# Ledger of designs, part 19: peptides against a protein of PDB entry 6JX3

Target 1, 85 residues: chain A of PDB entry 6JX3
Amino acid sequence: AEFRLRPEISVAQTDYGMVLLDGRSGEYWQLNDTAALIVQRLLDGHSPADVAQFLTSEYEVERTDAERDIAALVTSLKENGMALP

## One batch from the design tools (peptide; aimed at target 1 A35 S57)

Design b2_p21_2_s3 (made by RFdiffusion4, then SolubleMPNN; from b2_p21_2, 12 letters changed)
Fold by OpenDDE base, seed 5:
Structure b2_p21_2_s3 (fold): chain B 85 residues (1-85), chain A 21 residues (1-21)
Amino acid sequence: as target 1 above (85 residues)
Amino acid sequence: GTVTVDGVTLGTISAPELRRR
C-alpha cells in the first residue's frame, strides 16, 4: 500500500534536519539523515522496493539490509503515530 | 524514543547511517 502520513502530521525543515510535527498534540520528531532520505522518497511516491534499489546504488549497503532498514523505519513511524497503517 | 519537557514531547526517529559509494 501507499506510504502516507497521518492527516495531523506536517513536515518541517530545520537547521538540524527534517522534523515531523503533530498539529494536534504539539509532539515533534527529528529524523536523522538516513531516515529523512527514506521518508522523502516514500512521500515522493517511490515504493519501498524503489527506495531499496536507490540505497544500494548510492550507498555501501546490501539489498537485504536496505529492505530491513526501510521496513523498521516505516514500522516506527506507524507505531509512533506519524504514518497511516 | 520520547522525552517530555515542560509539557512538550520530543522524539527522535532514526535509521542506520550510510556511507556513500
Scores: peptide ipSAE 0.628, ipTM 0.869, DockQ to the pose 0.574
OpenDDE base, seeds 1, 2, 3, 4: peptide ipSAE 0.625, 0.625, 0.623, 0.618; ipTM 0.869, 0.867, 0.867, 0.864

Design b2_p21_2_s4 (made by RFdiffusion4, then SolubleMPNN; from b2_p21_2, 11 letters changed)
Fold by OpenDDE base, seed 5:
Structure b2_p21_2_s4 (fold): chain B 85 residues (1-85), chain A 21 residues (1-21)
Amino acid sequence: as target 1 above (85 residues)
Amino acid sequence: MTVTVDGRTLGTIEAPELKRK
């Protein structure tokens, strides 16, 4: 399935990293470097499988771990109201 | 994690840190 942010969520690039802002609630979330990398690639249209392959190619991470990390992140973003189901 | 800074609520979304090959 396609990864998409909710319409009310804005992306901000700050000196402290990538931030997702909820324009309605005023709440915001800072992403660490790994989360930001994954989210950016997903938003660029890469599938979770594509991202997992990228991570295992560029970083010291096992495929299974990469897949789990991506899935957990996507779930978190959906549950916290940042990404569409 | 949720932290309030200057009256705003900041959450953190994290994935495990990675070491580049």
Scores: peptide ipSAE 0.570, ipTM 0.847, DockQ to the pose 0.703
OpenDDE base, seeds 1, 2, 3, 4: peptide ipSAE 0.564, 0.567, 0.567, 0.567; ipTM 0.845, 0.845, 0.846, 0.845

Design b2_p21_3 (made by RFdiffusion4)
Pose (drawn by RFdiffusion4):
Structure b2_p21_3 (pose): chain A 85 residues (1-85), chain P 21 residues (1-21)
Amino acid sequence: as target 1 above (85 residues)
Amino acid sequence: DPRMFEKAPRTLDVPTYTPRP
């Protein structure tokens, strides 16, 4: 249940926002503010459920949408090689 | 990697949410 980045992934905070770099493939990705917030919280050890609660308390988003959006982001992170399965 | 401080060519985005007042 622990969200983890793949070992070759590095992170930078930039003027454009959070960036993830794959040190093996050389692919690098930009996360928008909400994606960065979700990833940071997941890396802190919070559950996706915790993050959904946070998102609904802080932003104009329904809990159901928050859960789906978190799930889609995590799926995308795994699909694109940033996160471990 | 210096590229990390440039605008990245790829994005992994979540819809933009409006903050609660």

Design b2_p21_3_s1 (made by RFdiffusion4, then SolubleMPNN; from b2_p21_3, 11 letters changed)
Fold by OpenDDE base, seed 1:
Structure b2_p21_3_s1 (fold): chain B 85 residues (1-85), chain A 21 residues (1-21)
Amino acid sequence: as target 1 above (85 residues)
Amino acid sequence: DPVMYLPAPRSISAPELRPRP
C-alpha cells in the first residue's frame, strides 16, 4: 500500500523542522530530522524499501535497523491520525 | 487580559542518524 497522509493533514516546513498539522483539530506534530527525511521520501513516492536503501547509503545505520525505524514511524503516523491506514 | 498561546506541538521522531563521512 502507498503511504499517504490523511486529507486533513498539511505539511509545513518551519524553522524548527517539518510539522504535520491537522486542519480540523488544530493538533500538530513536529518531526525530528530523521522522521522528516523518511516522511518526505515516502511522500515523494519512494517505497519503504527505497527509503531503507537511502538511509543505509547515506547514514551509519544497518539495513535492518533502517527498516525497523521506517516501519515504526509509519505505524506511529497511522496510529496518531496523520497517515491513512 | 489573558495571553493565550497555541499549545506546543506533539513530537514524533525516529532515531537520529549520523551521516556517513
Scores: peptide ipSAE 0.618, ipTM 0.861, DockQ to the pose 0.429
OpenDDE base, seeds 2, 3, 4, 5: peptide ipSAE 0.617, 0.613, 0.609, 0.617; ipTM 0.861, 0.859, 0.856, 0.862

Design b2_p21_3_s2 (made by RFdiffusion4, then SolubleMPNN; from b2_p21_3, 7 letters changed)
Fold by OpenDDE base, seed 1:
Structure b2_p21_3_s2 (fold): chain B 85 residues (1-85), chain A 21 residues (1-21)
Amino acid sequence: as target 1 above (85 residues)
Amino acid sequence: DPLMFEKAPKSLDAPELRPRP
């Protein structure tokens, strides 16, 4: 399934990094660099597996850890109302 | 103060990664 943000969520690039803004509630979430990187890749159409491969290739992280980090982030995005289930 | 009505940002972080050399 394609990773998608909820329709009310907007992406903004700020001096402090990527921000996801809920246009309805006004809540916004600041992503650190790693989270932003993952989200960007997912939004670009890369699968979690693709992202994991990317992370392990570019960063000092084991595949298992990368997969866990991605899964945890995706879960958080969904649970916090930013991404569609 | 209008700023009193603004919501504070929330954080959504993933573990920081070190670039490979």
Scores: peptide ipSAE 0.599, ipTM 0.850, DockQ to the pose 0.456
OpenDDE base, seeds 2, 3, 4, 5: peptide ipSAE 0.599, 0.599, 0.598, 0.598; ipTM 0.848, 0.849, 0.847, 0.849

Design b2_p21_3_s3 (made by RFdiffusion4, then SolubleMPNN; from b2_p21_3, 11 letters changed)
Fold by OpenDDE base, seed 1:
Structure b2_p21_3_s3 (fold): chain B 85 residues (1-85), chain A 21 residues (1-21)
Amino acid sequence: as target 1 above (85 residues)
Amino acid sequence: SPVMYLPAPRSLSAPALRPRP
């Protein structure tokens, strides 16, 4: 299924990197560079498989690790109320 | 009067990656 943020979540670029802001609660999440990269690509419509391929091509990471990192991040995004299930 | 502050940001990270040379 398509990765989507919840409607109340906004993306902001800050001097400290990407931030996801919950407009209802005011809670916000600062993403590190890797998380931001993954989220950006997912939001751009790339599948997790696409992102894994991208990561393995551009970075010193094995496919299995990339897949796990992506899956873990997506899970966190969903569990923490940022992404739609 | 109490001052209300923004919450501190939470952290969401994935393992740092090293670019291929």
Scores: peptide ipSAE 0.584, ipTM 0.840, DockQ to the pose 0.411
OpenDDE base, seeds 2, 3, 4, 5: peptide ipSAE 0.583, 0.583, 0.577, 0.581; ipTM 0.840, 0.840, 0.836, 0.839

Design b2_p21_3_s4 (made by RFdiffusion4, then SolubleMPNN; from b2_p21_3, 10 letters changed)
Fold by OpenDDE base, seed 1:
Structure b2_p21_3_s4 (fold): chain B 85 residues (1-85), chain A 21 residues (1-21)
Amino acid sequence: as target 1 above (85 residues)
Amino acid sequence: PPVMFEPAPRSISAPELRPRP
């Protein structure tokens, strides 16, 4: 399934990382570097498997851990109303 | 000092990673 933000969510780039804004509630979410990297690649159309391969190639992380981190982040983004189910 | 947000943002994080050499 394709990762997509909800239509009310906007992306902003700051000196301190990526921020997601809910245009309806006014709530902001600041992403750390790893979360921002994952979200950017997902929004670019890469699959979770693609992102896991990228993380393991570029960073000191094992495939299983990368897959868990991506899945947990996607779940959090959906549960917090940022990403579509 | 970091950029100030009003209202303060919530955080969404994934574990920090170190680049391979």
Scores: peptide ipSAE 0.613, ipTM 0.859, DockQ to the pose 0.492
OpenDDE base, seeds 2, 3, 4, 5: peptide ipSAE 0.601, 0.604, 0.608, 0.607; ipTM 0.853, 0.855, 0.855, 0.857

Design b2_p21_4 (made by RFdiffusion4)
Pose (drawn by RFdiffusion4):
Structure b2_p21_4 (pose): chain A 85 residues (1-85), chain P 21 residues (1-21)
Amino acid sequence: as target 1 above (85 residues)
Amino acid sequence: SKKPYVKPSITRITDGHFTWP
């Protein structure tokens, strides 16, 4: 249940926002503010459920949408090689 | 009050507008 980045992934905070770099493939990605917030909280050890609660308390989003959006982001992070399955 | 929600997204940077050290 622990969200983990793949070992070759590095992270930078930049003026554009959070960036993830794959040190092997050389692919690098930009996360928008909400994606960055979700990833940071997941890396802290919070569950996706915790993050959904946070998002609904802080932003104008329904809990159901928050859960789906978190899930889709995590799926995308896995699909694109930034997060371990 | 709550902030407007922006759906989480990731974008691959291929235009090189950012440089890694």

Design b2_p21_4_s1 (made by RFdiffusion4, then SolubleMPNN; from b2_p21_4, 7 letters changed)
Fold by OpenDDE base, seed 5:
Structure b2_p21_4_s1 (fold): chain B 85 residues (1-85), chain A 21 residues (1-21)
Amino acid sequence: as target 1 above (85 residues)
Amino acid sequence: PKKPYVRPKITRITDGRIVMP
């Protein structure tokens, strides 16, 4: 399924990295570089499998670890109201 | 060569407080 942000969420770049801002509550979430990379690629239409392949090609990480980390991130983004289910 | 890997992390910022999800 397509990864999408909730309509009230906007993306910003800050000195501390990528931030997702909730336009209603005013809360914002800072993403580290890896999380930002994953989110950016998912928003560009890459599948989690695509992203896992990319991570294992570019970084010192095993496929299974990359897959689990991507899944955990997506779950967190959904549960914390940033991404659509 | 492949780059060092850091696990993805998100941190909530609200009311001046930091909350780990």
Scores: peptide ipSAE 0.664, ipTM 0.895, DockQ to the pose 0.446
OpenDDE base, seeds 1, 2, 3, 4: peptide ipSAE 0.654, 0.654, 0.656, 0.663; ipTM 0.893, 0.894, 0.895, 0.894

Design b2_p21_4_s2 (made by RFdiffusion4, then SolubleMPNN; from b2_p21_4 with K7R H17R F18W T19V W20P)
Fold by OpenDDE base, seed 3:
Structure b2_p21_4_s2 (fold): chain B 85 residues (1-85), chain A 21 residues (1-21)
Amino acid sequence: as target 1 above (85 residues)
Amino acid sequence: SKKPYVRPSITRITDGRWVPP
């Protein structure tokens, strides 16, 4: 399943990090650096497994923790209306 | 040498102005 943002979502890069705006509701969300990194890689076509491998190679995190964190982020993005199911 | 890891997070912005790209 390909990770995709909903069509009404816009992406902006700010001094404080990546921001996602829902053009329909007007809600917008700020991502921290790790979340932005994950989203960018997923949008570039990397799988969650690819992203987990990247995180464990670059950061002090275990594979299982990286996988959990990626899954939780994806779920949150879907539940808050930013990503397609 | 690996970097310190910070868990991913998202925060809904409830104040301030949106600036379109």
Scores: peptide ipSAE 0.673, ipTM 0.902, DockQ to the pose 0.780
OpenDDE base, seeds 1, 2, 4, 5: peptide ipSAE 0.671, 0.672, 0.673, 0.672; ipTM 0.900, 0.901, 0.902, 0.901

Design b2_p21_4_s3 (made by RFdiffusion4, then SolubleMPNN; from b2_p21_4 with K7R H17R F18I T19V W20P)
Fold by OpenDDE base, seed 5:
Order: sequence, then structure tokens, then C-alpha cells
Structure b2_p21_4_s3 (fold): chain B 85 residues (1-85), chain A 21 residues (1-21)
Amino acid sequence: as target 1 above (85 residues)
Amino acid sequence: SKKPYVRPSITRITDGRIVPP
């Protein structure tokens, strides 16, 4: 399934990293560099498997750890109202 | 060479306060 943000969520860049803004509540979430990278690639149409492959090729991380971290991030984004289920 | 890895994290900011998810 395609990773998508909820329609009320906007993406912005700050000097300290990517933020996701909720246009309804006014709250926003700051993403660290790794989270931002994952989200950007998912939004560009890459699958979680694609992103895991990318992470293991560019960073000192094992495939299983990358997959776990991607899954946990996606779950968090959905549960906290930023990504569509 | 591969770069050091930092696990992904998000932090909620509300009313100027930072709250971990």
C-alpha cells in the first residue's frame, strides 16, 4: 500500500529538520534526519523494502534493524495522526 | 564508506513544548 500523509498534514523544513504540521490542531512534529529521510523516500514512492535497502547501503545498520525502525516509524506516524492507515 | 546510523525519531511540539511520542 502507498504511504500517504493525511490531507491536513503539511511538510515544512526548519533549520533543525523536517516538521509535519497539523493544519487542524496547530500541533506539529519534528523528525530527526533519519526519520525525514525515510518519510521523503516513502512519499517519493519507494517501498519500505526499498528504503531498508537504501539504509543498509548508505549507513552502518543491519537489514533487520532498518526494517524494524522503518516499520516502527510508519506505525508511529499513523497512530499520531500524520499518515493515513 | 557507510555513515553512522541514528535510529529514526519524532518529537511532538505543542504550545512551544517538546513532548516525545
Scores: peptide ipSAE 0.666, ipTM 0.897, DockQ to the pose 0.456
OpenDDE base, seeds 1, 2, 3, 4: peptide ipSAE 0.658, 0.659, 0.661, 0.657; ipTM 0.897, 0.899, 0.899, 0.898

Design b2_p21_4_s4 (made by RFdiffusion4, then SolubleMPNN; from b2_p21_4 with K3R K7R H17S F18W W20P)
Fold by OpenDDE base, seed 5:
Structure b2_p21_4_s4 (fold): chain B 85 residues (1-85), chain A 21 residues (1-21)
Amino acid sequence: as target 1 above (85 residues)
Amino acid sequence: SKRPYVRPSITRITDGSWTPP
């Protein structure tokens, strides 16, 4: 399944990192660098498995931890109304 | 060499305050 943002969500870059904006409610969320990297790659069409492989290649993280963190982030983005289920 | 890893996080910003999801 393709990772997609809800249509009312837009992406902005700030001095402090990536921000996701809800155009209806005005609510917005800031992502840390790792979350932004994951979201950018998912939006670019990479699978969670692709992203996990990338993380383990570039960062001091084990595959299992990377997979868990990606899954938790995706769940959070869906539950908080930013990503489509 | 591999870079230090920080777990991903998101933070809701409301009325100038920060709240974890």
Scores: peptide ipSAE 0.665, ipTM 0.897, DockQ to the pose 0.455
OpenDDE base, seeds 1, 2, 3, 4: peptide ipSAE 0.657, 0.656, 0.658, 0.663; ipTM 0.895, 0.898, 0.896, 0.896

Design b2_p21_5_s1 (made by RFdiffusion4, then SolubleMPNN; its pose is not in this set)
Fold by OpenDDE base, seed 5:
Structure b2_p21_5_s1 (fold): chain B 85 residues (1-85), chain A 21 residues (1-21)
Amino acid sequence: as target 1 above (85 residues)
Amino acid sequence: MVRRPYVPPSGPEGLRRLGTL
């Protein structure tokens, strides 16, 4: 399934990192560099599997951990109303 | 190719609520 942000969500790049803003509720969240990278690649059309492969090749992380971390982030983004289910 | 240090993307460090505008 395609990863998409909800239509009310805006993305901002700040000096402190990527921020997601809900234009309706006013809630906003900051992503660390790894989370931002994952979101950016998913929005570019890469699958979670693609992103896991990328993470294991670029960073000191094993495949199983990368997969778990990506899934946890996506779940959080959906639960926080940032991403479409 | 040298792999870079990894910081987890989830939990309070990865996704931090800043507040409400």
Scores: peptide ipSAE 0.690, ipTM 0.926, DockQ to the pose 0.953
OpenDDE base, seeds 1, 2, 3, 4: peptide ipSAE 0.686, 0.689, 0.688, 0.684; ipTM 0.925, 0.926, 0.926, 0.925

Design b2_p21_5_s4 (made by RFdiffusion4, then SolubleMPNN; its pose is not in this set)
Fold by OpenDDE base, seed 3:
Structure b2_p21_5_s4 (fold): chain B 85 residues (1-85), chain A 21 residues (1-21)
Amino acid sequence: as target 1 above (85 residues)
Amino acid sequence: MEKKPYVRPSGPEGLRRLGVL
């Protein structure tokens, strides 16, 4: 399924990295560099499998760990109301 | 080029709630 942010969520780029802001509640979250990269690529239409392949080519991480971490990030973004289910 | 050090993208390392505006 397509990864999408909820309509009320805005993306901001700051000197300290990517921030996601809920326009209704005002709640906001900072993403680290790898989380931001994953979100950017998913929003750009890459699949989690595509992103995992990219991570293993660019970073010191094994495929299974990359896949697990991508899934965990996506789950967290859905659970905290930033991404659509 | 050499692969970059990997930092976990999930959990408190990857997602940090900053508060409410």
Scores: peptide ipSAE 0.711, ipTM 0.931, DockQ to the pose 0.930
OpenDDE base, seeds 1, 2, 4, 5: peptide ipSAE 0.708, 0.710, 0.707, 0.709; ipTM 0.930, 0.930, 0.930, 0.930

Design b2_p21_6 (made by RFdiffusion4)
Pose (drawn by RFdiffusion4):
Structure b2_p21_6 (pose): chain A 85 residues (1-85), chain P 21 residues (1-21)
Amino acid sequence: as target 1 above (85 residues)
Amino acid sequence: KPKKPYVPASGPDGLTLLGTL
């Protein structure tokens, strides 16, 4: 249940936002503000359910949409090699 | 407190490939 980045992933905070770098493939990705917030909270050990609660309390988003959006992001992070399965 | 507008975190706008080093 723990969200983890793959070992070769590095993170930078930049003027453009959060960036993830794959040290092996050399691919690097930019996360928008909400994606960065989700990833940061998941890395803190919060559950996706916790993050959904946070998103609905802080932003104009329904809980159902927050859960789906978190799940899609996590799936994308796994699909693109930035998060462990 | 007022809530902020939500920007989706997934898709090409939530996760954008910048390139390969």

Design b2_p21_6_s1 (made by RFdiffusion4, then SolubleMPNN; from b2_p21_6, 8 letters changed)
Fold by OpenDDE base, seed 2:
Structure b2_p21_6_s1 (fold): chain B 85 residues (1-85), chain A 21 residues (1-21)
Amino acid sequence: as target 1 above (85 residues)
Amino acid sequence: APRRPYVPGHGPEGLRRLGTL
């Protein structure tokens, strides 16, 4: 299914990295470079498989580990109210 | 080009709660 942020979520680019802000609760989270890259590519319409392939080509990570990282991040973003289920 | 070191995008490293505005 398509990865989407909740409508109340804003994306901010800061000197410290990508930040996601919940405009309703005020909760905000900073993403490291990997998380930001994953989120950006997913929002651009790439599948998790696409993202995993990209990660393994650019970084010292194995496919399975990349897939698990992506899945875990997506789960966290859904659980913390940043991404739509 | 050589592949870069990988830092996970999940967990406390990847997703850090900064607080509430």
Scores: peptide ipSAE 0.720, ipTM 0.937, DockQ to the pose 0.967
OpenDDE base, seeds 1, 3, 4, 5: peptide ipSAE 0.718, 0.717, 0.719, 0.718; ipTM 0.937, 0.936, 0.937, 0.937

Design b2_p21_6_s2 (made by RFdiffusion4, then SolubleMPNN; from b2_p21_6 with K1P A9G T16R L17R T20V)
Fold by OpenDDE base, seed 3:
Structure b2_p21_6_s2 (fold): chain B 85 residues (1-85), chain A 21 residues (1-21)
Amino acid sequence: as target 1 above (85 residues)
Amino acid sequence: PPKKPYVPGSGPDGLRRLGVL
């Protein structure tokens, strides 16, 4: 399924990284550079497999570790109410 | 060019709750 943010979530770029804001609760989260990169590529329409391939080509990370990192981040984004299930 | 060091995007360092506005 396509990765999408919930409609109440806004994205902001700050000097200290990407921030996600829940417009209903007011809760906000900061992403590190890797998390922001993953989210940006997913929102652009790349699959998790595409993102894993990108990460292994640019960074010192094994494919399996990249896949687990992406999956864990996506799970957290869904569990914390930022991404649609 | 050499590959860059990898810092995970998952976990408490990758996704950090900052507060409530």
Scores: peptide ipSAE 0.744, ipTM 0.943, DockQ to the pose 0.951
OpenDDE base, seeds 1, 2, 4, 5: peptide ipSAE 0.305, 0.261, 0.744, 0.307; ipTM 0.789, 0.777, 0.943, 0.802

Design b2_p21_6_s3 (made by RFdiffusion4, then SolubleMPNN; from b2_p21_6, 7 letters changed)
Fold by OpenDDE base, seed 2:
Structure b2_p21_6_s3 (fold): chain B 85 residues (1-85), chain A 21 residues (1-21)
Amino acid sequence: as target 1 above (85 residues)
Amino acid sequence: MAKKPYVPGSGPEGLRRLGVL
Protein backbone atom coordinates (compact mmCIF):
# COMPACT_ATOMS: atom_id res chain seq x y z
CA ALA B 1 0.00 0.00 0.00
CA GLU B 2 1.12 3.55 -0.68
CA PHE B 3 2.52 5.74 2.06
CA ARG B 4 0.41 8.84 2.61
CA LEU B 5 0.23 11.56 5.18
CA ARG B 6 -3.08 12.23 6.86
CA PRO B 7 -4.98 15.09 5.24
CA GLU B 8 -4.68 17.29 8.32
CA ILE B 9 -0.89 17.08 8.25
CA SER B 10 1.06 19.95 6.78
CA VAL B 11 4.68 19.77 5.74
CA ALA B 12 7.00 22.68 6.30
CA GLN B 13 10.56 22.93 5.10
CA THR B 14 12.56 24.90 7.63
CA ASP B 15 16.17 25.69 8.36
CA TYR B 16 15.90 22.99 11.00
CA GLY B 17 14.65 20.43 8.49
CA MET B 18 11.25 19.01 7.67
CA VAL B 19 8.47 19.70 10.15
CA LEU B 20 5.13 17.91 10.21
CA LEU B 21 2.22 19.83 11.73
CA ASP B 22 -1.13 18.37 12.70
CA GLY B 23 -3.62 21.08 11.83
CA ARG B 24 -6.22 19.69 14.20
CA SER B 25 -4.24 18.99 17.34
CA GLY B 26 -1.49 21.51 16.74
CA GLU B 27 1.15 18.89 17.50
CA TYR B 28 4.28 19.19 15.43
CA TRP B 29 7.37 17.08 14.89
CA GLN B 30 10.78 17.80 13.49
CA LEU B 31 12.41 15.24 11.22
CA ASN B 32 16.13 14.88 10.83
CA ASP B 33 17.66 14.67 7.36
CA THR B 34 17.38 10.89 7.16
CA ALA B 35 13.75 10.82 8.24
CA ALA B 36 12.92 13.60 5.80
CA LEU B 37 14.66 11.76 2.99
CA ILE B 38 12.76 8.56 3.75
CA VAL B 39 9.42 10.35 3.98
CA GLN B 40 10.00 12.30 0.78
CA ARG B 41 10.89 9.18 -1.18
CA LEU B 42 7.94 7.25 0.19
CA LEU B 43 5.60 10.11 -0.69
CA ASP B 44 7.07 10.08 -4.19
CA GLY B 45 5.88 6.50 -4.54
CA HIS B 46 9.02 4.56 -3.76
CA SER B 47 8.56 1.40 -1.76
CA PRO B 48 10.35 0.80 1.52
CA ALA B 49 12.54 -1.64 -0.39
CA ASP B 50 13.40 1.08 -2.90
CA VAL B 51 14.30 3.43 -0.09
CA ALA B 52 16.43 0.82 1.63
CA GLN B 53 18.33 0.23 -1.59
CA PHE B 54 18.90 3.95 -1.94
CA LEU B 55 20.13 4.29 1.62
CA THR B 56 22.60 1.42 1.33
CA SER B 57 23.98 2.88 -1.87
CA GLU B 58 24.56 6.32 -0.40
CA TYR B 59 25.23 5.73 3.30
CA GLU B 60 27.24 3.48 5.57
CA VAL B 61 24.30 1.32 6.53
CA GLU B 62 23.51 -2.34 5.97
CA ARG B 63 20.34 -3.35 4.17
CA THR B 64 18.74 -4.95 7.20
CA ASP B 65 19.47 -1.92 9.34
CA ALA B 66 18.07 0.42 6.71
CA GLU B 67 14.91 -1.65 6.41
CA ARG B 68 14.45 -1.68 10.17
CA ASP B 69 14.97 2.06 10.37
CA ILE B 70 12.41 2.71 7.63
CA ALA B 71 9.88 0.38 9.22
CA ALA B 72 10.33 1.97 12.63
CA LEU B 73 9.90 5.46 11.21
CA VAL B 74 6.78 4.50 9.27
CA THR B 75 5.30 2.83 12.33
CA SER B 76 5.94 5.91 14.44
CA LEU B 77 4.42 8.21 11.85
CA LYS B 78 1.30 6.08 11.70
CA GLU B 79 1.00 5.71 15.46
CA ASN B 80 1.54 9.42 16.00
CA GLY B 81 -1.24 10.27 13.57
CA MET B 82 1.00 11.70 10.86
CA ALA B 83 0.57 8.97 8.25
CA LEU B 84 -2.46 6.99 7.17
CA PRO B 85 -2.55 3.35 8.30
CA MET A 1 32.99 8.41 -3.61
CA ALA A 2 32.87 7.11 -0.08
CA LYS A 3 29.50 6.42 1.47
CA LYS A 4 28.29 8.90 4.04
CA PRO A 5 27.88 8.19 7.74
CA TYR A 6 24.37 7.03 8.55
CA VAL A 7 22.19 8.74 11.11
CA PRO A 8 18.93 6.91 11.89
CA GLY A 9 15.68 8.39 10.69
CA SER A 10 13.67 6.66 13.38
CA GLY A 11 13.64 7.07 17.12
CA PRO A 12 14.54 10.20 19.02
CA GLU A 13 17.24 11.08 16.52
CA GLY A 14 14.89 11.06 13.56
CA LEU A 15 11.67 12.31 15.12
CA ARG A 16 11.49 15.01 17.74
CA ARG A 17 8.19 16.19 19.11
CA LEU A 18 8.53 19.94 19.35
CA GLY A 19 5.24 20.79 20.99
CA VAL A 20 1.77 22.04 20.24
CA LEU A 21 0.95 25.22 18.32
Scores: peptide ipSAE 0.737, ipTM 0.938, DockQ to the pose 0.955
OpenDDE base, seeds 1, 3, 4, 5: peptide ipSAE 0.736, 0.734, 0.736, 0.736; ipTM 0.938, 0.937, 0.938, 0.938

Design b2_p21_6_s4 (made by RFdiffusion4, then SolubleMPNN; from b2_p21_6, 6 letters changed)
Fold by OpenDDE base, seed 2:
Structure b2_p21_6_s4 (fold): chain B 85 residues (1-85), chain A 21 residues (1-21)
Amino acid sequence: as target 1 above (85 residues)
Amino acid sequence: MARKPYVPPSGPDGLRLLGRL
């Protein structure tokens, strides 16, 4: 399924990295560089497999770990109310 | 070019609640 942020979520680019803001709860979360990269690519329409391939090419990470980490992030974002189910 | 050091995107280092407005 397509990765999408919930409509109440906005993205802020800060000097410290990407921040996701929940306009309803007021909560805001900072993403590290890899998390931000994953979110950006998923929002651009890349599949998790595409993102994993990209990560393994750019970073010192193996495919299996990249796939697991992407899945874990997506799960967290959904459970945290940032991404749509 | 060499691949960059990898920091996992999930967990407290990857996704951190900063606060509430």
Scores: peptide ipSAE 0.699, ipTM 0.928, DockQ to the pose 0.940
OpenDDE base, seeds 1, 3, 4, 5: peptide ipSAE 0.695, 0.698, 0.691, 0.697; ipTM 0.927, 0.927, 0.926, 0.927

Design b2_p21_7 (made by RFdiffusion4)
Pose (drawn by RFdiffusion4):
Structure b2_p21_7 (pose): chain A 85 residues (1-85), chain P 21 residues (1-21)
Amino acid sequence: as target 1 above (85 residues)
Amino acid sequence: PAWETEPAPRTLEVPTYHRRP
């Protein structure tokens, strides 16, 4: 249940926002503010459920939407090689 | 390096949410 980045992934905080770099493929990605917030919380060891609760308490989003959006982001991170399955 | 100083060519996004007052 632990969210983990793949070992070759590096992270930078920039003026554009949070960036992930794949050191092997050379692909690098930009996360928007909400995506960065979700990833940071997941890396802290929080569950997706914890993050959904945080998002609904801090932002104008329904819990159901938050859960789906978190799930989609995590799926995308896995699909694009940033996160371990 | 470009990945630290330039906009990234790829994005991973969550819809933009409005912060609660």

Design b2_p21_7_s1 (made by RFdiffusion4, then SolubleMPNN; from b2_p21_7, 9 letters changed)
Fold by OpenDDE base, seed 3:
Structure b2_p21_7_s1 (fold): chain B 85 residues (1-85), chain A 21 residues (1-21)
Amino acid sequence: as target 1 above (85 residues)
Amino acid sequence: PWWQTEPAPRSITAPALRRRP
């Protein structure tokens, strides 16, 4: 239930945005601002529901869309080996 | 830093959001 990065994944802040780095393979992914915001809140211990509420309160997005976007992002992070299943 | 050098990283994105006024 808790969102966690894999132990080999580290977070870096760059001039171009947030980067997730795999220390074993050397592969890395750049996150856009929305993805970075979601990941940061999840890493801070907020649930996907908490994040959806935050997004709808601060941004012009519907709750259903926020929930879908969060779920899709989490799935991508897991499938690409950045987050634990 | 090395992570800003070619080749470019893969991208993970979510739809861009506009702040409420």
Scores: peptide ipSAE 0.563, ipTM 0.829, DockQ to the pose 0.679
OpenDDE base, seeds 1, 2, 4, 5: peptide ipSAE 0.560, 0.562, 0.558, 0.558; ipTM 0.829, 0.830, 0.826, 0.828

Design b2_p21_7_s2 (made by RFdiffusion4, then SolubleMPNN; from b2_p21_7, 9 letters changed)
Fold by OpenDDE base, seed 3:
Structure b2_p21_7_s2 (fold): chain B 85 residues (1-85), chain A 21 residues (1-21)
Amino acid sequence: as target 1 above (85 residues)
Amino acid sequence: PPWETEPAPHSITVRELRRRP
């Protein structure tokens, strides 16, 4: 299934990095650079596998670590009400 | 930071990565 944000979630770019805002609750989350990079690629339509390949090609990270970190991030975004199940 | 007033943002982080040379 395609990664998608919930409709109430907005993406903002700030001088401090990417921020996701829940327009209903007012809660928001600051993403660090790695998290933002992953989210951006997922939102652009890349699969988690695509993102893992990208990370391992551009950065000093093992495939299994990249896959784990992507999965954990996606889970976090879903659990915190930002991404659709 | 832009959030000098409450509420402060939550944080979602993934390990920082080093670019391959």
Scores: peptide ipSAE 0.643, ipTM 0.883, DockQ to the pose 0.544
OpenDDE base, seeds 1, 2, 4, 5: peptide ipSAE 0.640, 0.635, 0.634, 0.637; ipTM 0.887, 0.880, 0.881, 0.884

Design b2_p21_7_s3 (made by RFdiffusion4, then SolubleMPNN; from b2_p21_7, 8 letters changed)
Fold by OpenDDE base, seed 1:
Structure b2_p21_7_s3 (fold): chain B 85 residues (1-85), chain A 21 residues (1-21)
Amino acid sequence: as target 1 above (85 residues)
Amino acid sequence: PPWQTEPAPRSITVPKLRRRP
């Protein structure tokens, strides 16, 4: 299934990096640069497998580690109410 | 940062990656 943010979530770029804002609760989450990069690619329609390939190509990371990082991030975003299940 | 006052953001992080040379 396609990765999508919940409708109430807004993306903002700040001097301190990407922020996801929940317009209903007012809670917001700061993403580090690696997390932001993954989210951006997922939102652009790349699959987790695509993102893993991208990460291993551009960064010093093994495929298995990239896959784990992506899966953990997606899980976190879903569990914290930012991404649709 | 602007969030030095309430509400403070929570952090979602992935282990930092270093670009290949």
Scores: peptide ipSAE 0.519, ipTM 0.810, DockQ to the pose 0.539
OpenDDE base, seeds 2, 3, 4, 5: peptide ipSAE 0.507, 0.512, 0.511, 0.517; ipTM 0.803, 0.804, 0.803, 0.808

